Peptides against a protein of PDB entry 5OOQ. Designs and how they scored, part 45

Target 1, 227 residues: chain A of PDB entry 5OOQ
Amino acid sequence: YREDVRQVVTHPANALSFLQPGRLVEISVNGKDNYGWGAVVDFAKRINKRNPSAVYTDHESYIVNVVVNTMYIDSPVNLLKPFNPTLPEGIRPAEEGEKSICAVIPITLDSIKSIGNLRLYMPKDIRASGQKETVGKSLREVNRRFPDGIPVLDPVKNMKIEDEDFLKLMKKIDVLNTKLSSNPLTNSMRLEELYGKYSRKHDLHEDMKQLKRKISESQAVIQLDDL

## One batch from the design tools (peptide; made by RFdiffusion4, then SolubleMPNN)

Design b2_p13_2_s3 (from b2_p13_2, 5 letters changed)
Fold by OpenDDE base, seed 3:
Structure b2_p13_2_s3 (fold): chain B 227 residues (1-227), chain A 13 residues (1-13)
Amino acid sequence: as target 1 above (227 residues)
Amino acid sequence: MILPYEEDTSPLP
């Protein structure tokens, strides 16, 4: 059920509007590599230049660049490619007793465990020397202030996920947290219906982004003609 | 000390 909630929360139709620069997200790559809380730099739709016809799942259709302060110091961070979520071999979080560094890693939405209710004040140019370390200091300060973990966005109150099936899922989780006993198979069918509805919202979000870009481009052209 | 973070529960406009 927690995974079912995570799938809904991290769906593009819900997550993308909350992935502003500095948004704190909890990161787990491939269900194994836990980087802890990182800060969003930016995100973009995943484009395969080698295969433009490639179709990705909703959770793999966007790449999110995040700053983490838990990267193992000897990881080959120089091999990281922006917007390539296929991480080089040896890219991993530091284990206990190992030294860590700050790095920007590209992840999919599927690698987001939770979305926090906090945003860091981000440097203007995160790629400039020393800027990642500044974010790393901010992350340490947040972790110091929230030893029990960073508060997570409320899916209903904050994210405004008001889908009836999702609300039923949340109620079931509350009941299960009280009763431990319910069958996993019945929840999968409702998730597919939810995904169908969210896919439509995603299309609208992309249409709105394209429209905003067209408006901005048209305004830029008008300003250039007035010069 | 100015906090390096703020609470933000709002979506992108």
Scores: peptide ipSAE 0.517, ipTM 0.927, DockQ to the pose 0.490
Fold by OpenDDE base, seed 1:
Structure b2_p13_2_s3 (fold): chain B 227 residues (1-227), chain A 13 residues (1-13)
Amino acid sequence: as target 1 above (227 residues)
Amino acid sequence: MILPYEEDTSPLP
């Protein structure tokens, strides 16, 4: 059920509006590499220049650049490519007893475990010398202040996810220990329906954005012709 | 000390 909530929360239709610069997100890459809480730099729609016809899942269709302060010091960070979520071999978080450094890593929405209710004040140019380390200090300060964990955005109150099936899912999570016997098939069907609704919403939103861009481009052309 | 963070529960405009 927690994974089901995560799937809804991290769907582009819900998550993207909360991925402002400095937004804290909890990061787990490939379900194994836990980087802890990082700060969002920016995000972009995933584009494959080599294969423009590539179709990505909703959760893999965007790349989020995040600053982490838990990168293993001997990781080949020089091989990291902006907006390439396929991480080079050896890119991993520091283990216990290992030294860590700050790094900017590109991740997919699927690598977001949770979205925090906090935003860091971000430098204007994160790639400038020393700026990642500044963010790293801020992350350390946040972790110091929230030893029990950073508060997570409320999916209902904050993210305004008001879908009835989602609300039911949340209620089930609250009583999870008692309702393990609930029919997994019914829950799966509801999740699929929810996912379908969000996917459709996202598609419509992207279509609207594309239309707005086309209108703006057309207006710009008209203004140039009138000069 | 100015906090390096703020609570923000608002979406992008």
Scores: peptide ipSAE 0.510, ipTM 0.926, DockQ to the pose 0.500
Fold by OpenDDE base, seed 5:
Structure b2_p13_2_s3 (fold): chain B 227 residues (1-227), chain A 13 residues (1-13)
Amino acid sequence: as target 1 above (227 residues)
Amino acid sequence: MILPYEEDTSPLP
């Protein structure tokens, strides 16, 4: 169901009007490279000058340039081609313990996991010296202020997606979330959230990260079984 | 400290 929502939200008919400069978007490239939240620079329709007859899917028909602050420091960023969403080998986010840098990467709409309700104040020229780093500092500040995640645009209230099937989907998800919240397992997740709040109060942050990872992995496995 | 961000739920004009 989350993927179905993502497909609708990231469709050009819905997403493009919310890709203003500075718009925060959550980025996952090829389903494996998670860059976290980045800031939109601009977007353009994908044009193949060598093959003008090339037909792209709706989700691959636009290129979005985004600033990320999670690029691995030794990534070959000099090999990045403007308006080419096919990233060179070695372009990846930094892993735990690795240093990261700010970079502008071209992505497709299919690489957007979610669209935030926040916009950064963007410099006029992002390619000027030090400007990417300024945006990177802003991204860090946002992440500091929203430790539980950046608020996502409401597809219905904010994006005005009024499709009947989509509304039914959203209602089903809401019912499932309510059932999950009423389920003893959500009591366990709420207990984990309470434990997480308690652990944050008692500096037990590291054990909670491992537990959240295990739960996220287990939920990913359960969601894979329900797909 | 001036916030480097704002809440914006509006579409492009």
Scores: peptide ipSAE 0.513, ipTM 0.924, DockQ to the pose 0.613
Fold by OpenDDE base, seed 4:
Structure b2_p13_2_s3 (fold): chain B 227 residues (1-227), chain A 13 residues (1-13)
Amino acid sequence: as target 1 above (227 residues)
Amino acid sequence: MILPYEEDTSPLP
């Protein structure tokens, strides 16, 4: 269901109007390379000069240039071609313990995991020296302010996606989330209560057994003294 | 401190 929502949200008909400069988007390239939240620079219709007859899917038909601050420092960023979403080998996010740099990467709409409700103030010329790093600082500040994650645009309230099938999908997700949230807490509290009751019952049963043994032993001693 | 960001839930005009 989350993927279905993502497909609708990232469709050009819905997404493009929210890809203003500075718009925060969560980036996952090829479902593997998670760059986290980046900032939109611009977007353009994908044009294949070598193959003008190339037909792209809706989600691949646009290229979005985004600033990320999670690029691995030794990535061959010099091999990045503007408006080419096919990233060179070695272009990847930094792993834990690796150093990262700011880079502008071209991505497709399909590489957008989510669209945030925040926009950064963007430099006029992102290609100028130090400007990417400025955006990187802004991204770090945003992440600091939102440790639980950057808030996502509401597809219905904000993006005004009013398709009936989509609304039904959203309702189904809401119902499922409600069920998932209600079950674990209720089960944990009930398990604790049941365990508490079981523990008390077990303790009482052992106490009763011990008492019965003491009574039996005392009765046996009395009978021996009366012989 | 001026925030380097703003909340914007509006589409392009």
Scores: peptide ipSAE 0.509, ipTM 0.924, DockQ to the pose 0.572

Design b2_p13_2_s4 (from b2_p13_2, 6 letters changed)
Fold by OpenDDE base, seed 1:
Structure b2_p13_2_s4 (fold): chain B 227 residues (1-227), chain A 13 residues (1-13)
Amino acid sequence: as target 1 above (227 residues)
Amino acid sequence: MILPYEEDYSPLP
């Protein structure tokens, strides 16, 4: 259900308006590479110049450039290509005991775990020497001030996601925290209906298939945690 | 010390 909420929150119709320069976002790439909280530089619609007919899902249709301060020091950051969310091999966050550096990485909306209520003051030119490190210092300061975690934007109050099906989903999550009895399939169908309202430009059918897959994967993880 | 951040609940215009 947390994944279902994440899917709605990170949909372009909801997320893009809150991806201002300096917006803090929690980043996870490929479901395993947790970079923690980073700062948004900018975003752009994903364009495939080699394959103009390429159709992306809603969550993969935009590229968000983010500054992270958790990049592994020996990562091949020089191989990073602007607006290419397919990260080179070896690009990963630092593990415990490893040194980290600041880097700008291109991610998709699907790599956003959460959107924070905080916005950093960003340098005008993040690519200028020393500017990434300045943002990195700001990120460290934020983390120091919020040891229990950076506050997340409220999807309803702050992001104004007032869709009835979404509200029902939120209520179900609250109930499930008390009662594990809700049918995941029913929630997936409602999520699909929600996506239909937000997806004006992309093939709803493909997005629905991906959502179903992600829900299934999330359920598998929950089952593993319950074992 | 001026905080390097602010709370922002507003969407892009």
Scores: peptide ipSAE 0.400, ipTM 0.901, DockQ to the pose 0.669
Fold by OpenDDE base, seed 2:
Parts: sequence; C-alpha cells; structure tokens
Structure b2_p13_2_s4 (fold): chain B 227 residues (1-227), chain A 13 residues (1-13)
Amino acid sequence: as target 1 above (227 residues)
Amino acid sequence: MILPYEEDYSPLP
C-alpha cells in the first residue's frame, strides 16, 4: 500500500507542482541507495538527445536535481552528468562510519520516497563554490530539529489529490494500520485505473507549462525588439 | 538563529 501511495504521489501530475527549489524530498535511488532527505534544485523533462523517440515511463520522464549531504566522500562525483539519472558506478551514500560530502545528483521521480512539507532557502547558484556545503548545513539543521523525520505532505489535504480510488486507498490504509492487516492484491488493480486518470491531468499540466514557456519566449522577443 | 527553512504547502503557480 505504501508503494501504491508513492506511485500516485510521485506521478508528474501530482509531484511536479511541489518540486520547487529547496523542497525537501526523501531519496532512494534504485530502491537501495538511500540518500535520506535532500533539497530540490530544479527539474526538467527528460530529453534523450541521442534517441529523441525514446519513451519513458511517467516516473522516469522527468529529471530532478537534488542536493544531498550523504554522498560517500570517495564517490566519483566528477563523473556526474547534469540531467543524467544513470549514475556512474561508485556513486553511493556513505555507510555508517564513512565520511560524507554534499553533492548534486540527478534523479527520476521514481527515486523520490516522500515529499516533505519544508523548503530550504536555496542559494541562487548552487554550483558556486561552497554553496552545496551551505545547503548541507541547512539539511543537518533540519535533521537535528526533526529527529523522527521531516513531516511529509498530506496527499489529500496538501497535494489536493482528489481521485476517488486514491481516497479509497488512503481510507483502506488507515483501516489496515489500525487492524495490522495487509491486502496487496487489491491495490495493484486500482493503480492502473488511477494512472489513467492522472494521465489527463498530466497532459493539462504539460500544456500549461508549454503555454508559460511560449509566453516567456514571446516576452523575451519583445524585449529584444525594444533594445 | 534564522531558520534555513520554511513550511510550504503551496504548489507551483
């Protein structure tokens, strides 16, 4: 059930509007590399320049750049490529007793475990010297203040996910948490139905984003003509 | 000490 909720929450139609700069997200790459809570820098639609016809799943169709403070110190961070979520070998979180550093890593939406209710104040240029470490200090302070974890956005109250099947799923989870019972088979069938509904919302969101880009481009052209 | 964070429940405009 938790995975089903995660799939809905991290769908582009729901997640992208909450991936503002500084948004705290819990990161797990490939389901095994847990970086903990990181801060969103930016995101972009995934474009394969070598294969423009590449089809990505919804959860893999966007790249999110995040600052983490848990990167293993000897990780080959110099091999990281912006907006390439295929991480080089050796890129991993520090284990217990290992030293960590701050790094910006590109992840997919599928690598987001949860979206927090907090946003860090982000520097204007995260690539500037020392800025990643500043964000790292902020992350440490947040973790100190929230030892039990950063509060997660409520999918219904905060994210306004109003899908009926999702609401039913949430209600079932609440009941099951109370009863300590699991019914995994019912959740998978409902997930497909939920994705069908979110596809329409996603299309609308993409259309709005494209429209905003066109408006910005038109304004930029007007400003160039006035110079 | 100024908090390096804020609570934000708002979506992108």
Scores: peptide ipSAE 0.487, ipTM 0.919, DockQ to the pose 0.502
Fold by OpenDDE base, seed 4:
Structure b2_p13_2_s4 (fold): chain B 227 residues (1-227), chain A 13 residues (1-13)
Amino acid sequence: as target 1 above (227 residues)
Amino acid sequence: MILPYEEDYSPLP
């Protein structure tokens, strides 16, 4: 269901109006390369100059340029081509312990995991020397202030997605989340109750066994006295 | 310290 929500949110009809310069978006390329939160520079309709008749899916029909501060330092960023979302080999986020740099990468809407409620103040010319690093500093500051993650735009309240099927989906998710949140507590309480009942039953069984033994011993003593 | 960001819930005009 999360993916279904993402598909609706990142659809051009919904997403593009919220991709202002500086808008923070969570970026995942090819489902594996997580760059974290980046800042939107701009977006454009995807045009294939070599094949003007190329038809793209809705989610691949636009290219979004984003500043990330998590690019692996040894990534071949010089091979990045403007408006080409097919990233060169070796373009990846830094792993734990690796150094990162700021880079502008072209992504598709499909690479947006979430759209944040925050917008950075962007330099006028992001290509100017040091400007990417300025954005990188801003991203670090945001991450410092929001250690649990940047708040995501509400699809209904903020993005005004009023599609009936989408609203039904959201309601279904809410119901499921409520059930999931209640289940662990209910299961824990039930487990404790069951354990308590089992403990009591075991104690009673042992008590009964001891009582039966005492009765049998007493009967044996009576028979010995009659002999 | 001036925040380098703002909350923005508005769509593009």
Scores: peptide ipSAE 0.470, ipTM 0.914, DockQ to the pose 0.596
Fold by OpenDDE base, seed 3:
Structure b2_p13_2_s4 (fold): chain B 227 residues (1-227), chain A 13 residues (1-13)
Amino acid sequence: as target 1 above (227 residues)
Amino acid sequence: MILPYEEDYSPLP
């Protein structure tokens, strides 16, 4: 059920509006590499230049660039490709006793474990020398102040996920936390229905954004012709 | 000390 909630929360229709620069997110890559809390730099829709017709799942359709301060010092960070979520071999968090460095890594929405209620003040250019380390200092300060973890955004109160099926899921989780009688199959079908609704909403939202962009571009062209 | 962070519960506009 926690994974089901995570899937809904990290769906593009819900997550993207809360991935502002500096937003703190908890990062787990491939369910194995836990980088802890990192700060969002930016995000973009995933584009495959080699295969423009490539279809990604909703959770893999966007790339989020995040600053982490837990990268293993000997990781081949120079091999990181912006907007490529397929991380080179050897890119991993530092283990206990190992030294860590700050790095910007591209991740998918599926690598977000949770979205925090905090946003860092981000440097203007994170790629400039020393800027990642500044974010790293901020992350350390946050971790010092929140030793038990950063408060997570409430999916209903904060993220305004008002889908009836999701609310029912949340209620069921609350009930199930008190009563272990879950039929996983019924919940999976409802989750699929939720994903279908979110996908449709996202498509419409993207279409609207594209339309607004086209209108703005057309207006800019008209203004250039009038000049 | 100015905190390097703020609480933000708002979505992108």
Scores: peptide ipSAE 0.491, ipTM 0.919, DockQ to the pose 0.491

Design b2_p13_3_s1 (from b2_p13_3, 5 letters changed)
Fold by OpenDDE base, seed 3:
Structure b2_p13_3_s1 (fold): chain B 227 residues (1-227), chain A 13 residues (1-13)
Amino acid sequence: as target 1 above (227 residues)
Amino acid sequence: MLGEYEENTEPLP
């Protein structure tokens, strides 16, 4: 059920509007590499230049660049490619007793465990020398202030996920946190229906974003012609 | 300022 909630929360139709620069997100790559809380730099739609016809799942269709302060110091961070979520071998979080560094890593939406209710003030150029370390200091300060973890966005109150099937899922989780007994299979079919609704919402969101870009480009061209 | 954080529960417009 926690995974079902995570799948809904991290769906592009819900998550992307909350992935502003500086948004804190909890990161787990491939369900194994826990980087803890990182800060969003930016995100982009995943484009395969080698295979333009590549179809990605909704959770793999976007790449999110995040600053982490838990990268193992001897990780081959120089091999990291922006917007390539296939991380080089040896890219991992530091274990207990190992030294860590700050790094920007590209992740998929599927690598987000939770979305926090906090945003950091981000430097203008995160790639400039010392800027990642500044974000790393901010992350340490936040973790110091929130020893029990950063507060998570409320899916209903904050994210405004008002889908009836999702609300029923949340109620079932509340009931199950009180009663251990309900069967996983019945929830999967409703999750597929939810994904179908979110996919349609995502298409509308992308269409609206493309329309806003076209309007901005048209306005920029008009301003250039008036100069 | 750099090093500060804010509570933000609002989506992008």
Scores: peptide ipSAE 0.465, ipTM 0.900, DockQ to the pose 0.694
Fold by OpenDDE base, seed 1:
Structure b2_p13_3_s1 (fold): chain B 227 residues (1-227), chain A 13 residues (1-13)
Amino acid sequence: as target 1 above (227 residues)
Amino acid sequence: MLGEYEENTEPLP
């Protein structure tokens, strides 16, 4: 059920509007590599130039660049490719007793465990020398101030996820702490319906953005022809 | 300033 909530929260239709530069997100890659809280740099739609016909799941359809301060010091960070979420072998968080460094890593939405209610002030160029380390200091300060964890965005109050099936899911999580008896199949079907609604909403939103861009481009061309 | 944070619960405009 927590995973079901995570899937809804991290869906593009809900998450992308909260992935502003400096947004704190909790990062888990491949279900095992926990980087802790990182800061969003930017995001982009995933494009496969080698296979333009590649269809990604909604959660894999965007790449989010994040600054982490927990990268293992001997990780081959020089092999990181911008906008490639397939991390090289040896890219991992530092374990207990290991030294860590700051790094920018490309992740998918599926690698977001939670979205925090805090946003860092980000440098203009995070790739410039020393800028990652500045963000790393900010991350350490935030973690120091919130020893019990960074507050998570409220899915209903903050993210405005007011879908009836989602609200029922949230209530079930509250009840299931007491009774394990709900059929997983019924919850899976409702989750699929929710994903279908969010996917459609996102598709419409992207279509509207593309249309607005085309209108803006057409207006810019008209203004150039009138000169 | 760099190194500061704020609470932000608002979406992208």
Scores: peptide ipSAE 0.461, ipTM 0.900, DockQ to the pose 0.694
Fold by OpenDDE base, seed 4:
Structure b2_p13_3_s1 (fold): chain B 227 residues (1-227), chain A 13 residues (1-13)
Amino acid sequence: as target 1 above (227 residues)
Amino acid sequence: MLGEYEENTEPLP
């Protein structure tokens, strides 16, 4: 269901109007490379000059340029081609313990995991020296302010997605979330307590079974000695 | 200012 919501939210008809300069977006390239929250620079319709007849899916039909501050420092960022969302080999986010740099990467709408309700004030020329790093500082500050994550745009209240099927989807998700939150097993402490009680009950049951077996064996031996 | 952020829930005009 989360993917279904993402598909609707990231559809050009809904997303493009919210991809203003500085818009924070959560980025996952090919469902593997998580760059975290980045800032939108701009977007453009995808044009294949080499294959003008190329038909893209709706989610692949636009290229969004985003500033990320999580690019691995040794990534071949010089091989990045403007308006080419097919990233060169070695372009990846920094792993734990690795150093990161700021980079502008071209992504498709399909690489947007979430659209935030925040916009950064962007420099006029992001390509100018030090400007990406300035945006990177702003991203760090935002992440510091929102340790639990950047607030996501409400698809209904903010994005005004009023499609009936989408509203039904959102209601289903809400019902499921309510059921999950009301499940007494969701509380880890209660689960541990229940598991502890279950374990103790199981151990007692096995002990009783062993004791009954020993009693039966002892009774059988006594009957043999009385013959 | 540069380095700041704002809440923005409005689409492009």
Scores: peptide ipSAE 0.455, ipTM 0.896, DockQ to the pose 0.836
Fold by OpenDDE base, seed 2:
Structure b2_p13_3_s1 (fold): chain B 227 residues (1-227), chain A 13 residues (1-13)
Amino acid sequence: as target 1 above (227 residues)
Amino acid sequence: MLGEYEENTEPLP
């Protein structure tokens, strides 16, 4: 059930509007590498310049750049490629007793475990010297203040996910948490129906984003003509 | 300021 909720929450139609700069997200890469809570820098649609016809799943169709403070110190961070979510070998979180550093890593939506209700104030240039470490200090302070974990966005109240099947899923989870009963098989079949509905919302969101980009580009051209 | 955080439950405009 948690995975079913995660799939809905991290779908582009729901997640992208909450991936503002500084948004805290819990990161797990390939279901193995737990980086903990990181801060969103930005996101972009995944474009394969070598294979423009590449079809990605919805959860793999965007790249999110995130600052983490849990990168293993001896990780080959210099091999990280911007906008490439395929991390080099040896890129991993620090284990217990290992030293960590701050890094910006590109991830997919599928690597988001949770979306927090908090945003950090982000520096304008995160790539400038010392800026990642500043964000890393902020992340440590937040984790210190929330020892039981950073509060997660409410999918219904905050994210306005009003799909009836999703609401039924949430109610079932609440009942199960109360009764300590598990029946995971029944809800996976409804996930495909949910994705079909979210795909339509995604198209609208992409159209709006493209329109905003065109407006910004037009304004930039006007400013260049006024110089 | 750098090092501060806020609660934000609103989507991108």
Scores: peptide ipSAE 0.459, ipTM 0.900, DockQ to the pose 0.694

